# Ledger of designs, part 159: peptides against a protein of PDB entry 6TME

Target 1, 324 residues: chain A of PDB entry 6TME
Amino acid sequence: NRLKRAYIALQAWKKAFYSDPFNTAANWVGPDVCSYKGVFCAPALDDPSVLVVAGIDLNHADIAGYLPPELGLLTDVALFHVNSNRFCGVIPKSLSKLTLMYEFDVSNNRFVGPFPTVALSWPSLKFLDIRYNDFEGKLPPEIFDKDLDAIFLNNNRFESTIPETIGKSTASVVTFAHNKFSGCIPKTIGQMKNLNEIVFIGNNLSGCLPNEIGSLNNVTVFDASSNGFVGSLPSTLSGLANVEQMDFSYNKFTGFVTDNICKLPKLSNFTFSYNFFNGEAQSCVPGSSQEKQFDDTSNCLQNRPNQKSAKECLPVVSRPVDCS
Target 2, 324 residues: chain A of PDB entry 6TME as posed
Amino acid sequence: NRLKRAYIALQAWKKAFYSDPFNTAANWVGPDVCSYKGVFCAPALDDPSVLVVAGIDLNHADIFGYLPPELGLLTDVALFHVNSNRFCGVIPKSLSKLTLMYEFDVSNNRFVGPFPTVALSWPSLKFLDIRYNDFEGKLPPEIFDKDLDAIFLNNNRFESTIPETIGKSTASVVTFAHNKFSGCIPKTIGQMKNLNEIVFIGNNLSGCLPNEIGSLNNVTVFDASSNGFVGSLPSTLSGLANVEQMDFSYNKFTGFVTDNICKLPKLSNFTFSYNFFNGEAQSCVPGSSQEKQFDDTSNCLQNRPNQKSAKECLPVVSRPVDCS

## One batch from the design tools (peptide; made by RFdiffusion4, then SolubleMPNN)

Design b2_p18_5_s3 (from b2_p18_5, 11 letters changed)
Fold by OpenDDE base, seed 3:
Structure b2_p18_5_s3 (fold): chain B 324 residues (1-324), chain A 18 residues (1-18)
Amino acid sequence: as target 1 above (324 residues)
Amino acid sequence: SRDDKIRQLVEQLKQEIA
């Protein structure tokens, strides 16, 4: 039966533990898997009289080990949360059998290898968190074809460009931060109809910001800091009617920071420090508003404190990148 | 229902993360 299969899977997993500091699996003994710590059972969808393993929660257990292929026997699991452990290796392809997967959180572990493409096989997946691992290589374009509510990719080793399919995403939160992504932000970004928060921090992204960013009228957090972006800020940013937190710091932006950006109606924090801006509107000056916080540090602004030297500014400011 | 229980579990997990 299904619980017997679950027993086989869970016992195989227990055997795959190298260390269990909190003795989380100490009670993982016997056929009554529903009593196992971190294992949650529910009536099966196809037969309410049958109890099945529907969820795993081993968050913050500090378990060292790996995910054995026998986990594919947990075919009724919809919630898999094992963050903040020390699991290593790869995500088993056998997990493709978990067709009810709804939330998958393996964040803050020691996983390696390419993007776990098995996640793409789950038709009902809504939440994917693989941040704080050592996943590497290219991000599959198909990830954004899925109807995900949130996509957490930050703090990995992903490289190459951000797929143009990003515009197809229905996610409200997407994090790319602290990877090795390169190239431009795709123009299709403006098509992300449900986007509230997007974070690009600490990558190797470059080029001009696409004008289409201004179409993200529901975005509340936009952070593109610590990249290699160039050119002026798009005038279309005036369309970000709901943005509260905006960060463009630590880039190579030039030009003038306009009133239209700094007077955005919901803007609370706007950081554009450590760039090469050569002018700002009065509304952008730190301290000009009690409701808004600005940081213009380390630019090429005149009559402002803590700016770059002329020696640093002139080579860049005199050769502005034309994004038109 | 199973769905309700799953939803409850999700909510509990979210609270732990928050």
Scores: peptide ipSAE 0.018, ipTM 0.605, DockQ to the pose 0.234
Fold by OpenDDE base, seed 4:
Structure b2_p18_5_s3 (fold): chain B 324 residues (1-324), chain A 18 residues (1-18)
Amino acid sequence: as target 1 above (324 residues)
Amino acid sequence: SRDDKIRQLVEQLKQEIA
């Protein structure tokens, strides 16, 4: 009966294909759904004698179409990977019936609408990749209540502020890059106990960096480039004992880049170009270390090449934002 | 391009978590 439901779902999906350039669904014929290309069966968790559709992998199939509501009949699916296709529309609410969902990857598609809140209904979800779509609106705060290992949100149309609930996230990797997020990074960010990599690239974030960033002891990658951040770099950044890649470029930072930051023990790349820094420690100077790469281009540094003009610097440097 | 850099970084991150 479960496979029959799966058959109904998969046939409905096939009918929802507008284009299948690689003929991926060519063999999607007949009741033997387990033989379908991209369909993976396994014994059911509740009854090992029953074979069920446990996974879908249509990655890189370049399929154009939409996700029909009948996909909700795939109740045993734990892995749903359909990245790098041309699926459009919204994620069906009927997918709430897929209570075993563990990995959901719909990245590199043409999905639209608000955040797919159906993802919040999956109790066992660990991996969420919705990057490179056209999802829009606010990020629901509840996303960070999920016990996710990774959250890929980059290259969408999300807007508004980053929820303060971010501190509740147990994810090791979170990407916000290339959205329309605005406001400040929440101070609660420091509570992300498992965070290794976080990317804020190319948003409309602003304000001062919260001091609490320095509490992210396990962070190896921190990229806040291409935003509207102001003020000085928090002195607490010296606490990033494991940071390897750090990028603050293309912001409006001011002040002095300190030794405490540039001498971080695992720092390999630190880019702070295209800001309004008016000073840097010797340890921050590009070429000062063989082990570390720095970029101080287009700041307000004295006696350094490729800096902003006095005309550009003076108005900003003379009116530093106080983040205290 | 900036987008390419982001893509590369994200792919790297994905590989690290996998």
Scores: peptide ipSAE 0.020, ipTM 0.594, DockQ to the pose 0.034; fails the geometry check
Fold by OpenDDE base, seed 1:
Structure b2_p18_5_s3 (fold): chain B 324 residues (1-324), chain A 18 residues (1-18)
Amino acid sequence: as target 1 above (324 residues)
Amino acid sequence: SRDDKIRQLVEQLKQEIA
């Protein structure tokens, strides 16, 4: 039966533990898997009289080990949360059998290898969190074709460009932070109709910001700090009617920071420090508003404190990048 | 229903992530 299969899977997993500091699996004994710590059962969808393993929650268990292929026997699991452990290796391809997968959280572990493409096989997946691992390589474009609510990719080893398919994403939250992504932000970004938060922090992104960013009417957090972006800020950023947190710091931006950006109605924090901006509107000056916080540190602004030297500024400011 | 239980579990787990 289905619980017997679950028993086999869970016992195989227990055997795959190298360390269980909190003795989480101490009670993982016997056929009553529904009593196992971190195992949650529910009536099966196809037969309410049958109890099945529907969820796993081993968050913060500090377990060292790996995910054995026998986990593929947990075919009724819809929720798989094992963050903040020390699991290593790769995500088993056998998890493709978990066709009811709804939320998959393996964040803050020691997983390696390419993007776990098995996640793309789950038709009902809504939440994907693989952040704080050592996943590497290219991000598959197909990830954004899925109807996900959230995509957490930050703090990995992903490289290459951000797929143009990003515009197809229905996710409200997407994090790319602290990877090795390169190239430009795709112009299709403006098509992300449900986007609330997007974070690009600490990558190797470059080029001009696409004008289409201004179409992100629902975005509340936009952080593109610590990259290699160049040129002026798009004038279309005035369209970000709901942005609260905006960070462009630690880039190579030039030009003038306009009133239209700094007077955004919901803007709470706007950081554009450590760039090469050569002018700013009065509304952008730190201290100009009690409701908004600005940081213009280390730019090429005249008559402002803590700016770059002329020696540092002149070579860059005198050769502005045309983003037109 | 199973769906209701799953939804409840999801909400609980989301709180742990936050």
Scores: peptide ipSAE 0.019, ipTM 0.619, DockQ to the pose 0.233
Fold by OpenDDE base, seed 2:
Order: C-alpha cells, then sequence, then structure tokens
Structure b2_p18_5_s3 (fold): chain B 324 residues (1-324), chain A 18 residues (1-18)
C-alpha cells in the first residue's frame, strides 16, 4: 500500500517533467519504485518488514518541471534532494504530510512565491536549503524557532526586516546574502549562541550596527558588506574573540577604526573599504602585519592611498550619525 | 553524512559569494 502510493506520486511527478535531458526518469516504469533512479528505499521505521521510499536524490539532473501535489503521498520520505534542477512553481502544501522530513534541499532551482511555510510544519527537520531561487516576501519569524544546523536563504527575493526571533536560532551558519532585506539588524542577534558564520552581503540593511554583535563569541565569519549601515563601528566588536573574516565594505560607516578591533586575536582578514572612516589605528593599516590582511581603500583617511576626495568626504564626515 | 553535506554547502557558498 505504501509503495503503491509512492508509485502514484512518482508517476505524477514524471508527468510534471517538461525536460529530462539526462533521461533520469527513463526507468521510472512499473510498480517497482525502489528500482527507480534517484529513489531510495529503506525499511519503514514503524515496521521493518515493509519497504518504503525513504529518500529522493535528483541532484544535478537539470530537470525542468514542477512539484505536483501528489508528492504528498511520499509520506515516508526523510531525505528530499533536488538541488540544481530547473523546477518552477511553488512548494506544494501537500508536503506537510511528509512528517519524517529530515533534509530538504531545493536549492538552485526556479521556485517562486512566498517562503515555503510547509517546511515549518516538519518537526524533525535539521537541514533546509532554499538558496538560489526566487522566493519572495517576508521571512517568517518562526524559521528561527526551528532546530536547524544551517539556514541558507541567500540569492532570493526576500524583503522586509529581519525578524527579532533571529536570536532564538541555534544555527551555526546563516546566510541572508543577496536578498532585499531592509531595516536594522535586530539587537537580539547577540543571543545566537551557536553562530559561527553570518552573511548579510548585498541587501538594503541600514541604521547602526547593534552593540550586541560583540556577544557573538563563536563567530568566525561576519560579513555585512554592501548595505547602507551608518555610524561608527561598535566598540563591543572587541569581544569577537574568534572572528577570522570580517567585512564591512561598501557601507556608509564613519568614525575611527580602533586598535581593539584590528588586534582581534584570530582576525586574518578585515575589509572596511568603501566607507567614510576618517581615521584608523596603526594596527589597521594594510601591511602592518604579516598574519593579517587589511583593506582601507576608498575611505576618508589621511596619508593613505586610494581615498575619497575631500569633496566626497566633507559632507558625510562633518555630519556623523550618532548611534547612542 | 548530514554534517559533511552542510560543510560542503558552506564551502560552496563561500566560493560563490566571495
Amino acid sequence: as target 1 above (324 residues)
Amino acid sequence: SRDDKIRQLVEQLKQEIA
């Protein structure tokens, strides 16, 4: 019965293929679904004597098509990997019936619509990858309530502000890069206890950086480049004891880059180019260290090469934003 | 493993966005 349901689902999916250039589904014929290419069977968790479809792996198959609602019949699937295809449309709500979902990878496709909230219904989900799609709208705050190891949201069309619930996340890696997020980084960011890498690259974020960033003791990568941040760098950044890669380039920061930041013990690369900094400590100067790489290009620094003109600097530097 | 896949994806992401 369970394999019969799987057969119905898989045949419906095959019918939903517009193009299968590698003939991946060529052998998707007949009731023996466990022999289908990219379909993996295993003993059912509730009855080891029964085989069920436990996994789908169609990664890199370049298949064009959509996900039909009949996929909801694959109720035993724990692994769903369809990375690097040309699937379009929305993620079916019928997938809510896949209560064993553990890994869901639909990255590098052409999915559209709002955040696939069906992913939030899966109680055991540990891996979610929806990057490189066309998902849009607001990010549901509930995403950060999930016990995910990593949250890959980059290269989509998400808008609005980053939810305050971000502080609840236990993820080690979070990527917001190349979306349309706006507003300030929430102060609750400092509560992300397991965070190692966070990337904000290429959004429309603004305001002052929250002081609470300095509480991220385990962070090794912090990239806030290509946004609209203003004000001075928080003095609390001296608390980033494990940061290795830090990038604040292409913003509107002002003020002085301090020794306490540039002398961070694990810092290997610090880029603060293309801002309006008007001073830097000697320890921040490119070439001052053999172990650390700095980039201070295109700021308002005196006696440094490749800086902005006085005409460009004066209007901004003379009107510093007070973040207090 | 799951952890290996996550690590691989992180590295891939770094290459794509750096």
Scores: peptide ipSAE 0.016, ipTM 0.580, DockQ to the pose 0.057; fails the geometry check

Design b2_p18_5_s4 (from b2_p18_5, 9 letters changed)
Fold by OpenDDE base, seed 3:
Structure b2_p18_5_s4 (fold): chain B 324 residues (1-324), chain A 18 residues (1-18)
Amino acid sequence: as target 1 above (324 residues)
Amino acid sequence: SRDDKIAELVAKLKEKAK
């Protein structure tokens, strides 16, 4: 009996709660699991005459506890949303049995350990949100082989380089922000045909921006701020026909910010502050447009306010990194 | 397809969870 298995799983989970401040699981009593708060039943996909637990939504429950291995008995779950809790430990490998998993959101918890590779075992996964946890180590390259619509990795402890397989991703939204990623952005990034939003903010990324970024025709948000990028902005950025929000602030960029970038047709906000740019086109000057907002603060620009001192600029500007 | 059915299911579940 599928509901009996669900009962076993849910009771095991209730026992794994250390704190339930809102008494979310107070009604988790008895065999009628479909009446449990945050538990959603639906007709089974393989047999519509059978009712099964198809979804869990415990978002914002502030529950402290862990995920017990018995959760693997919830084999019919396609939606698992438990964000904004205080769950700790690791994601159980037993969740590999949840072959219908479609949306997995464990964001804003206290999960630790390596990337939850069990997520890679779910053939139908479309949404993965593991942000605001303490996941660490390398990002498995295979994550980008998944047909995901969104990948949220931000605010974790991931290290190493961004896998070159990123170009295989079909995701519209990918966040790497606030991790410890290092190295260069892979040139394969330009192959992300469905990308709308990508965020690299607050990592240890370095090197030159790949020219292939200019191939991201569908990107509306590109944030590479707070990294160690060097060199000039790629001229190919003129190809970002749909970019609305672009942020390169808090890097080590040099060179000239061109008209071709600042006149991008959909650009509404372009922040390139806190770099070492030594020139900008008139179209890049803050206040030059009513439709576009620019920030050129703390660069090496002449005749602009709030710029770096010559003493700070000269050592960097005089030794530009050649990205060719 | 199987995935379409899952997507539809999830959509319904999300509505119930509101």
Scores: peptide ipSAE 0.609, ipTM 0.960, DockQ to the pose 0.961
Fold by OpenDDE base, seed 5:
Structure b2_p18_5_s4 (fold): chain B 324 residues (1-324), chain A 18 residues (1-18)
Amino acid sequence: as target 1 above (324 residues)
Amino acid sequence: SRDDKIAELVAKLKEKAK
């Protein structure tokens, strides 16, 4: 009996709670699991005459505890939303049995360990949110082989290069922000045909920006701020016909910020502050447009306010990195 | 398809969870 298995799983989970400040699991008593708060039943996909646990939503419950292996008995779950809790430990490998998993949101918890590779075992996964945890180690390249709509990895402890397989991703939104990613952005990034938003904020990324970024015709948000990028901005950025928000602040960029970038047709906000740019087009000057907002603070620009000193600029500007 | 059925299921579940 599927509901009996679900009962075993849910009771094991309740036992794994250290704190339930809102008494969310107070009604988790008895065999009628479909009445449990945050538990949602539906007819089974393989047999509509059978009622099964198909979804879990415990968002914002502030529950402290861990995910016991018995959760693998919830084989009919397609939606698992447990964000904004205090769950700790690792994602159990027994969740590989949840072959219908479609949306998995464990964001804003205290999960630790490596990337939860069990997520890669789910053939129908479309939404993965593991942000605001303590996941660490390498990002498996296989994550981008999945047909995901969104990939949220930000605010973790991931430490690796960005996999070259990123170009295979069909995701519209990908976040890498506030991790320990290093190395260059792969040139394959330009192959992300469905990409709308990508965020690299606050990593240890370095090198030149790949020219292939300019192939991201559908991107509306591109944020590479707070990294170690060097060289000039690629001229191919003029190809970002739909970019609205662009941020390159807090890097080590040099060279000239061109009209072709600042006059992008959908650009509303372009921040390139805290770099070593030594020139900008008039179209890039803050206040030059009523429709666009620019920030050129703390560069090596002449006749602009709030710039770096010559002493700070000369050592960097005199030795530009050739990205060709 | 299987994925279409799952998508429909999840859509219904999300409405219930609101």
Scores: peptide ipSAE 0.619, ipTM 0.960, DockQ to the pose 0.959
Fold by OpenDDE base, seed 1:
Structure b2_p18_5_s4 (fold): chain B 324 residues (1-324), chain A 18 residues (1-18)
Amino acid sequence: as target 1 above (324 residues)
Amino acid sequence: SRDDKIAELVAKLKEKAK
């Protein structure tokens, strides 16, 4: 009975294909769904004597089409990987029936609409990748209440502020890059106890960086480049004992880049170019270390090459933002 | 736990998909 439901779902999906350049679904014929290309069967978790469709992997199939509601019949699916296709439309609400969903990857498609809230209904979800789509609107705060290992949101059309609930996230990797997020980074960010990598690249974020960033002891990658951040870098960044890659380029930062930041023990690359910094410690100067790479290009630094003109610097540097 | 069983299942599936 479960395989019959899977057959109905998969045949409905095949009918929803507009283009299948690699003929991926060519063998999607007959009741033996476990032989279908990209369909993986396993013994059911509730009854090992029953074979069920447990996974879908259609990565890199370049399939054009949509996800029909009949996919909700795939109730035993725990892995759904369909990245690098040309699927369009919305994620069906009927997928709420897939209560075993563990990894959901729909990245690099043409999905539209709001955040797929159906993902919030999956109690066991650990991996969510919706990057490189056209999802829009607000990010639901509840996404960070889930026990996710990774959250990939980059390269979409999300807007509004980053939810305060971010501090509740147990994710090791979170990407916000290349969206339309605005406002400040929440102070609760320092509560992300498992965070290793966080990327804010290419948004409309603003305000001062919260001091609580310095509490991210396990972070190895922190990229806040290409935003509208202002003020000085928090002195608490000296607490980033494991940061390897740090990028604050293309913002409106001011003030002095300190030794405490540039001498971070695991720091390999620190880019703070294209800001309005008016001073840097000797340890921050490009070429000062063989182990660390720095970029101080296009700031307001004295006696450094490739800096902004006095005319460009003066209006900003003379009006420092107080982040205290 | 239920989640452990799912994790094991997914691990096996990922190996098959390689």
Scores: peptide ipSAE 0.609, ipTM 0.960, DockQ to the pose 0.962
Fold by OpenDDE base, seed 4:
Structure b2_p18_5_s4 (fold): chain B 324 residues (1-324), chain A 18 residues (1-18)
Amino acid sequence: as target 1 above (324 residues)
Amino acid sequence: SRDDKIAELVAKLKEKAK
């Protein structure tokens, strides 16, 4: 009996709660698991005559605890939303049995360990949110082989390079922000055919921006701020026909910020502050447009306010990195 | 497709969870 298995799983989970400040699991008593708060039943996809636990939503419950292996008994769960809790430990490998998993949101918890590779075992996964945790180590390249709509990885402890497989991703939104990713952005990034938003904020990324970024025609948000990028902005950025928000601040960029970038047709905000740019087109000057907002603060620009000193600029500007 | 069925299911579940 599927509901019996679900009962075992849910009771094991309740037992794994250290704190339930809102008494969310107070009604988790008895065999009628479909009445449990945050538990949602539906007819099974393989047998509509059978009622199964198909979803869990415990968002914002502030529950402290861990995910016990018995959760693997919830084999019919397609939606698992437990964000904004205080769950700790690792994601159980037993969740591999949840072959219907479609949306997995464990964001804003206290999960630790490596990337939860069990997520890679779910054939139908479309939404993965593991942000605001303490996941660490390398991002498995296989994550981008998944047909995901969104990948939220931000605010973790991931390190190493971004996999070259990123170009295979069909995700519209990908966040890498506030991790420890290093190395260059892969050139394959330009192959992300469905990408709308990508955020690299606050990593240890370096090198030159790949020219292939300009192939991201559907990107509306591109944020590469607070990294170690060097060189000039790729001229191919003129291809970002739909970019609205662009941020390159807090890097080590040099060179000239061109009209072709600042006149992008959908550009609303372009922040390139805290770099070593030594020139900008008139179209890039803050206040030059009523429709666009620019920030050129703390660069090496002449005749602009709030720029770096010559002493700080000269060593960098005189030795521009050639990205060619 | 299987995925379509899952998507539909999840959509319904999300509505219930509101």
Scores: peptide ipSAE 0.625, ipTM 0.961, DockQ to the pose 0.955

